# Peptides against a protein of PDB entry 1MQS, part 118

Target 1, 223 residues: chain A of PDB entry 1MQS
Amino acid sequence: ILKMLFLNKDLNNNDNITTITDDIFNQQEIIWKVLILDIKSTATISSVLRVNDLLKAGITVHSLIKQDRSPLPDVPAIYFVSPTKENIDIIVNDLKSDKYSEFYINFTSSLPRNLLEDLAQQVSITGKSDKIKQVYDQYLDFIVTEPELFSLEISNAYLTLNDPKTTEEEITGLCANIADGLFNTVLTINSIPIIRAAKGGPAEIIAEKLGTKLRDFVINTNS

## One batch from the design tools (peptide; made by RFdiffusion4, then SolubleMPNN)

Design b2_p21_4_s4 (from b2_p21_4, 8 letters changed)
Fold by OpenDDE base, seed 4:
Structure b2_p21_4_s4 (fold): chain B 223 residues (1-223), chain A 21 residues (1-21)
Amino acid sequence: as target 1 above (223 residues)
Amino acid sequence: SSEAEKFIKKAEELNKNFLKS
């Protein structure tokens, strides 16, 4: 697996959802996944996607997070749920019970730092961090290449990023701090994460800054 | 709707990554 910074701008196919799903479906190799939703995300998905779209995306089964769900230990799961303590606890419980083979966690909105830390802590205790492949929100996309989940411990970072009153300068500054934290973490653990950033958001800014730092570091260390 | 679209894109990306790995 190539460890890289991937920006979603590269995926900017001006193609509508249908075209994109069709293209993926035509690749003939679909990874079948379970989709776990909550009430809010169910409404969101239902408003945008048809059942056929989900199937084309490789979603074979979808269920509510609070519903009793059958174990599918050989099937990867995608969570698309609200960033709440309750949902985090359920995800961790699912992890503990080996309910699925892999866990791709996508929060419907920004995940507060405290909840990210809680998630990280709980996952670490399970000893099954390797099953967590991704934690994502609109500002965060961590693809875990190693069995470790970490937090930058930046207070209210995502709240600040989502506050419409926050200035561009404040956002830029915060993104720089996040990038610095990520960079330091990378150096500390000697592992480069795969980061994918949403286009036009703080994540892209962070990715760009981090990428620059990493490139500069590599150049300087190899020289 | 924007979050749903992002989710779909992410799912698609994940699928592509699995194919490449």
Scores: peptide ipSAE 0.020, ipTM 0.447, DockQ to the pose 0.037; fails the geometry check
Fold by OpenDDE base, seed 5:
Structure b2_p21_4_s4 (fold): chain B 223 residues (1-223), chain A 21 residues (1-21)
Amino acid sequence: as target 1 above (223 residues)
Amino acid sequence: SSEAEKFIKKAEELNKNFLKS
């Protein structure tokens, strides 16, 4: 299923948080997850979500990233933490120790290139990259698939597009080139990543272009 | 407030991730 999901597109703008959580709760199969936070993200979540909302979303337990946490090797974990070297090291250590079954990583702000490279390098050394299912920041959401270098290239390309000095024409051209490169990479590795993009920026343009290419390819291969 | 809007946006992103799992 090639669903290019845009971060904000599928949420009906008129639906409040309660409606969204109710919809999740009413789903026949709730996957229980652990939520890992830091001090900043805890404040953020507490300002907009209630404990009951988290429960309805399938969060059975939430803890601070720096706290000692019991291993739950059969339970997926969602990280919502600041993009710091310290947090990355902790996540990697959790991965090494098989603390959880799957890792969904969400950074509360932009992940710098150097930290993304560090994360990728450390994960690759563990040999457990398959457990990292998603990496998100405020600009780009992507599913990490092998090879890990593919994810790094996507991030690099997107960061280049965030230069305010870049003209609209340059952005459009670069987005097209990035989409082409990503498409070619997908075909080469025979694995389709799911990429989500923030609305209103270069990431959305890239995602739309890539989605179109992937859809066209699927149609042509099935014909 | 601009801060509240930012927080809501982050919460919405988190909720989307919950829906995917």
Scores: peptide ipSAE 0.015, ipTM 0.408, DockQ to the pose 0.026; fails the geometry check
Fold by OpenDDE base, seed 2:
Structure b2_p21_4_s4 (fold): chain B 223 residues (1-223), chain A 21 residues (1-21)
Amino acid sequence: as target 1 above (223 residues)
Amino acid sequence: SSEAEKFIKKAEELNKNFLKS
């Protein structure tokens, strides 16, 4: 949760929540943001964080996703909501209306393939995919800087990686292909995606492969 | 491009940090 509030930055701190928030607050620039929740995630947040913790995390306002929310076009928003069609539609509508400056979407559980595809499709149609900076669930964290990096093809790959029937070999191959595609995207549009997951997850494999490719490229270009 | 290199470096740093965590 704290990781999410800090835009899924890796926080290796075994300290209590208060200490973590204090440390981050003191050591890093605080980005003020809006937190969008649903009923379920509200309960989750409330069980772990205090109001003061949210404030220290840079949360200026928190609201329910289904509530009427005032536009804050200059403020980034963190969504922490259930992966439902309804929530996706609301997020897309918020995007269409330029309700916030940036969108960091965190789903409380795994995002099903069909919903990921739906999200990707809808976002692409808006022409405002550049505002979607992150899509995160328990398996993958996509940080996107350019709209072209948020595609249906990536979604399909994501689904395959999360299918328990997918073999290790298939995962490895797919991760390599994803990394290649992402690398090519970097070269063409000068934008680098960041893919993250828990240790041992597909996103880690992809990130590692992509990182290697990028390093090699930089070395070769500078030589 | 110089900007691309900067982005790459940033991404690498982020990835390294993630992998170490």
Scores: peptide ipSAE 0.008, ipTM 0.392, DockQ to the pose 0.059; fails the geometry check
Fold by OpenDDE base, seed 1:
Structure b2_p21_4_s4 (fold): chain B 223 residues (1-223), chain A 21 residues (1-21)
Amino acid sequence: as target 1 above (223 residues)
Amino acid sequence: SSEAEKFIKKAEELNKNFLKS
C-alpha cells in the first residue's frame, strides 16, 4: 500500500508505517496526489493507514470512484479499485474529461484478460494513453510512457502469456519483441519503462533481455 | 561519453528496481 501511495517506487525502509512515512516526508520531495477508492479498498486502506499517514504520503484528497469528483487537472491520481468493467469505464471517462494530470491505476486483485483488453482499447480510442503512467495488479507491475507500447504490446503480452495453448517458443519470441520495444523506447524518450511480474514469469524474462540490451548498448557506445 | 554514462545509470536503476520487486 505504501509503495502504491508513492507511485510504486521502491521503498528501502523495513520499519513500521509511521517511521517510513516520517522518513520519506523529511528526506524526499512529496508529490501531492488524489487517491480514488471503492468500498472494498476503502476498508483495506482504513485498516492499515491513518489519516496522518495518507497526508505524509502526499494524499491531499481521497474519494470513492462512484462519487462525483471535482476536476484537478494539475494533480496526479492514484486509483486503487477492484478490477471491474464498471470501474474501468469510470477511469476511462475520467481520462476523457482530463480530470487529473496523470493516472496511476492499481487494481486490488488480478485483472482478467478481457478487462485488460477492454481498458487498452478504450484508452487507445481516447488518444490520451500518455496520461496512463502505471497499471498494476497482483501479477502485473507496469510503468509506461509510450502510448503505443501500452496500447498494443502490453495487451498482446498479457493475452499470449495467459493463454494455456501458448508454446514456450511463442512466449520467448514475444518477450524478445517486447524487450526490443522497451529498449527502443528508452533510447527515444530517455525514460525507462518497467515491466514486472512474479519471479519466474515472463516479465522477468523481459527484464533480463532489456537489461542485456542496455548493457550491450553501453559497451558498444564506449568502444 | 556523457550519453553512455546516463544509460549506465538508468540501467542500474532498472536492475535495482527489478531486484527489489
Scores: peptide ipSAE 0.000, ipTM 0.315, DockQ to the pose 0.043

Design b2_p21_5_s1 (from b2_p21_5, 18 letters changed)
Fold by OpenDDE base, seed 2:
Structure b2_p21_5_s1 (fold): chain B 223 residues (1-223), chain A 21 residues (1-21)
Amino acid sequence: as target 1 above (223 residues)
Amino acid sequence: FEEVLKKLEESIEKQRKYFAS
């Protein structure tokens, strides 16, 4: 997994993930890239890596493949997803739209011949095969199950956030509390969250606050 | 198509060989 995050470059032979990331961080320039995941790969990464590990690996943004993602045409992307027709179609669409500068495609399991040919056919039609730098598969030989749903047990949070009588100050305060709870959860379970929130509402505020907290934590830990 | 397919095949095979070694 770490190899994948470093664009499958040769890594130092260290036993500790933290040591590996530190060594790489110190020995070579960090290439910033986007990480595209699906549900399965998210669970896997969350079980193996810490938030700090992703940042040290140069992952500036990570998202689910099925989510709407903003274009970053100057940033390379790492896909770590299941070898499905759906995912292949999405990757090709991202390629067509020049969503990223380079494409490093890593399938979680073996890519069957028919899907390989389909990928090749679609990529050929785009005329942008030069942007595909790598295609690897068979990364996972195990299944990781992680909780997909949990609760912070904050009483009446939804009601408070949706009550028209609630002030902006109250909303901001509650969002901060929620973000704190999420942050603590992340640290407690040592997982890596993929943050997605509806735009224009409290969810976006929470997402931004959480993102800031995570970034600050990593920066402070590395200082 | 064939050129692209070959490129992808080579990439995958390279990786598989590396992991198997």
Scores: peptide ipSAE 0.466, ipTM 0.914, DockQ to the pose 0.244
Fold by OpenDDE base, seed 5:
Structure b2_p21_5_s1 (fold): chain B 223 residues (1-223), chain A 21 residues (1-21)
Amino acid sequence: as target 1 above (223 residues)
Amino acid sequence: FEEVLKKLEESIEKQRKYFAS
């Protein structure tokens, strides 16, 4: 995933995310890029990267592929999305409109032959194939799934929490919703978890809210 | 079309080989 964010340049895979991003940030000129995600890839990115990691990787802005996005014709774009007809059509439309300077397309899973041909056909019609610099796939096919991993299926959660335009009220509200979801999950599992969260961000807020809810619940059920 | 298709195929194959190695 980090390699993708650096336009698939060779990276030292033995280093952790923080070391890689710090080294690149300090040693090389940052190439600012736009990151375009879908719901599935957003969940993937949120599981492995922090907001600061994206910034250090040169991601100036990130958005959902289905959202209205402002044109940045001088900025390269990284697409990390599911290989669907809908996403391909959107990418091609972005290409037609010269929304970005360069297109680095990364599909989360294997791109089937029929969709590859469709993409090629549509791109050919635009006459702008030179703007497509890379097409890769199967990223999630190589990601080891954690058996204890689950999703609350909250759309745009990561994007909202990491958008500098998001208000404190929106963050607080979303954190409360996430905490509620986690609380309900805990009740469903019928086991009180040990909560681990990164400090200094939304995760800590969520952890605190969840902790409070769990404590209150335990007190009320034992009384 | 054929040229574009070939270009995309080569790009994908290059990446797949890299991940497989």
Scores: peptide ipSAE 0.466, ipTM 0.914, DockQ to the pose 0.248
Fold by OpenDDE base, seed 4:
Structure b2_p21_5_s1 (fold): chain B 223 residues (1-223), chain A 21 residues (1-21)
Amino acid sequence: as target 1 above (223 residues)
Amino acid sequence: FEEVLKKLEESIEKQRKYFAS
């Protein structure tokens, strides 16, 4: 999330969000920008970051994507929203209206091919593709409900994983999705956890997948 | 359209590769 807020610039790997924001705030010129959220991403941001963190990241204001927003044509915007047709349409409309100077689009989850093409089609029609600086997806979708508890907000995960009628393919797919979500969460926390999971079930599968992802990430970032 | 699509694809892929690495 912090990387997103800093327009995906390279950030120093520190375990403390406050330290990161403080260092950047003190050492670099802050680019002021608007953060556009939806309901789901608002929960995510609110659970992970404090208002002060947003300010230190250069977020001058944050708003819901469906809210009426005043044009700030000289201010770059960060969209952190769900990959939906509705959100894409709104973003494109904002682009058409020159609501912001630059558009950094970050989807909370994977952007389907059809929506990618739709976005591209609509943007191409506007002739303002140059204002779109970044489009990322699979960014982050979790909610911290308690200091030591968070949720990926995957509906019926428990039921699916424990239903004897669930196929192995379904389990594997879900485990992969969960592992991806956990991985993104870990990246946001900027701390490599010790993974503990019950053995002999889906939790172990998830743990293994997550462990692999984390190891690969650490190796690649330290290399 | 194709140019824009390519640009978007490259952006997304760049991130995905980063996460996969």
Scores: peptide ipSAE 0.462, ipTM 0.913, DockQ to the pose 0.412; fails the geometry check
Fold by OpenDDE base, seed 1:
Structure b2_p21_5_s1 (fold): chain B 223 residues (1-223), chain A 21 residues (1-21)
Amino acid sequence: as target 1 above (223 residues)
Amino acid sequence: FEEVLKKLEESIEKQRKYFAS
């Protein structure tokens, strides 16, 4: 999903998966984008990402595909929607009206052959195929369940971190506690982890704190 | 039409191969 939000730039590189993931977290210039969703994909995005994560990924606005949307002809658009005739027609209409500068189309499931041909036919008629930069499908099929899942069992952590009334100090304190828990878990497993966290939210804070703790531990153990 | 169709097919296939590796 993060790759999708960054316009799948890493898909064009023959680099290893590890290098690709590192590039996502490098301080590159943020490209502002519009995210177009449907009901199904909205649920998916909401389960994986926070609002702040979307902002850090450069999503300036997100909306439902069936909603009336204002034209942003200088802004690229990411479609993350179900492969239906209705959605295809809407995308093509948006293309015809030059609603966005570029179109990155990501279907949640497999695009059937008949709809692929329909999309191609309609796009060819518009003469604006150059604005379509990418078309991907089966995107949700690539969301793999983690091999191991555990909980630190911190009460109301999610609520506290997502409540707008929570102070920055409270968030920082909670993140520190979570990082401590994760650190202890790492030591128990006796393996140095690769840390992955969504940007722009508490997860990033936790990841940074955890990284610092691990580095400090390694330095102190080797002295 | 054929050119556009080919472009779309290549895009989809590229993505599928990437995630299958």
Scores: peptide ipSAE 0.469, ipTM 0.911, DockQ to the pose 0.282

Design b2_p21_5_s2 (from b2_p21_5, 18 letters changed)
Fold by OpenDDE base, seed 5:
Structure b2_p21_5_s2 (fold): chain B 223 residues (1-223), chain A 21 residues (1-21)
Amino acid sequence: as target 1 above (223 residues)
Amino acid sequence: FKEILEKLEKDIENQRKYFAN
């Protein structure tokens, strides 16, 4: 998150948020930016950052993507929003209207191929692709609700997994999505967890998928 | 369009690699 707020520059992740923000605030020129969020990303940001942290990161103002926002043509904008068609359309509209000087787009989760192509197509039509500085898809598809509890915000997961009418393909697909979310969470917290799951159900499937992803990741990072 | 698409793909890929490493 802090990396994103500093336009994805390299940061030392070994320090706590306060130390990082203090060091940057004191040692580097602050680039003032606008932060554009959605409901999901707002919850995520609020769970891990304080208002003072945003200020120290150079965030002058933050607002919801669906809210009416005043143009700041000389100010760079950071978008941290869900990868949806709606959000892409809004971003492109902001681009068309020259609402900001530069656009740093960070999607909260993986950007699907179809939406990537849509974004590229719309940006190409505007003729203002030069203002798109970065397009990333982040690994923050979770919300921290309690110190030791978080949610992937997958709607009706329990119901879907336990509905007798749900197909094996649907179950497998959902389990894969959950595992992806958990994997991204693990990467975000930068710690390999011990996985505990009930046996004989979807939880076991998810645990196995996650375990495989983690093993593959560790192998790839150590090679 | 193609050029922009390739650029975006590259950005995402680079970011993912950086995050993974």
Scores: peptide ipSAE 0.365, ipTM 0.891, DockQ to the pose 0.554; fails the geometry check
Fold by OpenDDE base, seed 3:
Structure b2_p21_5_s2 (fold): chain B 223 residues (1-223), chain A 21 residues (1-21)
Amino acid sequence: as target 1 above (223 residues)
Amino acid sequence: FKEILEKLEKDIENQRKYFAN
């Protein structure tokens, strides 16, 4: 999975995930990319990786393949999805629309011959085969009952927060939206989390906002 | 079509060999 996130470059497999991500983060230029998942692959990723691991791997945003995703024509995309006709059609449509700069396609299980041929045929028709950089299959597909990773489905949140052209007002607004989403999530799962955030950035702002919301909620419900 | 198909097949095969090793 880590290899996939680093565009299938050779990694030293003898190290722990944390060590690998730390080493790459510190020693190599991070290639920022989008990760496209489905329900099954989301569970797999959630069971193996932490959110911080994805960030260290250069994943700026992750989305469901069936979700309406914003175009990022200058950003490479990693697809990690089930080998289905539906997913292939969506990938090809994304290719047609130039949604991303490059396409790294990784199927969670073996790609059947008929679907491989269908993919090739559709890609051929688009005339954009050069954008398909890799097609791999037979990745681990492990379903977990309780995922450790979820998304608020806020488009381009990471990019917006890290773009030097983004205004303070836009950052503050986005942080508020994220805090609201997290708050609603906490209420839904009916469990108060321990909040950890890096200091000196948007994460701290979000954490403070969320903390305030939770404190206010607890005070109001106990009164 | 044929060229693309061959390329994709090669990618998949190379990956499988790598994982088997």
Scores: peptide ipSAE 0.359, ipTM 0.887, DockQ to the pose 0.219
Fold by OpenDDE base, seed 4:
Parts: sequence; C-alpha cells; structure tokens
Structure b2_p21_5_s2 (fold): chain B 223 residues (1-223), chain A 21 residues (1-21)
Amino acid sequence: as target 1 above (223 residues)
Amino acid sequence: FKEILEKLEKDIENQRKYFAN
C-alpha cells in the first residue's frame, strides 16, 4: 500500500510504516496527490493506514470513485479500486474530462483480460493515454485487523460452512472464494506460506484449492 | 490500441513478477 501511495517506488520493506513515512516526509519533496477509492479499498486502507500516514504519503484528499469529485487538473491521482467495468468506465470518464494531471491506477485484485482490453480500448479512443502513468493489479482483497491477523470479510462464512443444511455446491463455492482471497493475501504478503488445515472438512478443501493456485502461480512466474 | 494494451500488459506483468520474487 505504501508503495502504491508513493507511486510504486521501491521502499525498504523492512522498515516500519512510521519510519518509512517519516523518512520520506523529511527527506523528499512531497508530491501531493488525490486518492480515489471504492468501498472495499476504503476498508483496506483504513485498516492499514492512519490519516496521518496518508498525509505523510502526500495524499491531500481521498474520495470514493462513485462520488462527485472536483476537477484537480494539476494534481496527480492514485486510483485504488476494484477491477470492475464500472470503475474502469469512471476512470476513463475522469480521463476524458481531464479531472487530474496524471493517473496511477491500482486495482485491488487481478484485472481480467477482457477488462484490460476494454480499458486499453477506451483509453485509446480518448487519445490521452499519456496521462495514464501506471496500471497495476495489486492483490489487497483482505482487511488487516491485526499485524498477524487478517480477514477476508466474507459474511457468514463460519455459519455457512458449519450449517448442515448448506449444500455441497454452496460449500464448494464459498471455499473457492476463500481460497481466492487467501491467494491474493499470500501474494500481497510476498511469501509462500506453509498451509495447515484440519482434515475432513471445508478447511482441507480450501487448503487444496489454495495450494493449487500457489503452485500454478509459481510455475507460471518461473516459466 | 495495441500500443496501449502492450504498455498496460507490461506494467501488470512487471508488477506481478515483483510479487513473485
């Protein structure tokens, strides 16, 4: 997240958030930016960063992507939003209207190929591709509640998985969603975990799915 | 379109590689 706020510059990951922000704040000229969020990313940012951290990162204001935002044509914008057609359309509209000087787009999760192509096509039509400085699809589909604890914010997951009336299809679907969330979390943490799960239940299903995803990812990255 | 798409693909790919390392 901090990297994103600093336009994805290499930051020393070993330093505390406070140390990083303080060092940057004291040593470098602050580039003031606007931060555009959606509901999901707002929760993520709020769980990890304090208002003061945003200020130290040069965020003057932050707003929801669906909210009416005043044009700031001389100010660069950081988008941190879900990879949806709706958000892409809004970003492109903002681009068309010259709402900001530069666009740094960070999607909270993987951008599907079809949406990538759609974004590219729409941007191409605007003739303002030069204003898009960066497009990343980061993996922050989780809420950090504690330094060593996070949540996928899946409603009623425990109840659903433990209700005898829940169908196998529902369980399988939920397990897939959980595995996706965990996968994204692992990628964000940038470490391959040792997966441990109880046998004979949904946890095992999730672990298997996650393991497969991780293996596939490693293979694809090394190839 | 093609150039833009390629640029975006490169950005995403580079970022993904960074996470994998």
Scores: peptide ipSAE 0.337, ipTM 0.879, DockQ to the pose 0.672; fails the geometry check
Fold by OpenDDE base, seed 2:
Structure b2_p21_5_s2 (fold): chain B 223 residues (1-223), chain A 21 residues (1-21)
Amino acid sequence: as target 1 above (223 residues)
Amino acid sequence: FKEILEKLEKDIENQRKYFAN
């Protein structure tokens, strides 16, 4: 997994994850990149890496492949996803739209011949094959049991956030409280979150606050 | 298409060999 995050360069695998990330961080220039995951690969990543590990690996942003993602045409992307027709189509669409500068594609399991040919065919039509820098498969497929649903047990949160009489200050305060709870949960579970929130509401505020807290924590831990 | 397919095949094969060693 770490090798993948470093664009499949040779790494010294004799050291623990922390030592590897520290050594690379200190010895090499960090190439900032986007990490694209699916639900399965997210569980895998979360089982072996911490948020700080991703940052040290140069992952500036990570997202789910099925999410609407902002274009970053000057940033290389690492895909770590299941070898499915759906994911291939999404990757090709991202390629067509010049969503990223370079594409490093890593499938979590073996890529079937028919899907390999399909990928090659679609890429050939785009005329942008030069942007695909690497395609690998047969990565570690860990099935990790993580909480699919949990509650912060904040009383009347939904009611408060949806009450038209609630002030903006109250909403902001509650969102901060929720973000704190989520942050603590992330640290306790030692899971790497993919933050997804609806735009234009409290969920977005919470997502932004949580993201900031996670980034600040990583920065402070490394200082 | 053929050239792209060959490139992808080589990448995958090289990776598999590396992991097998």
Scores: peptide ipSAE 0.353, ipTM 0.886, DockQ to the pose 0.245

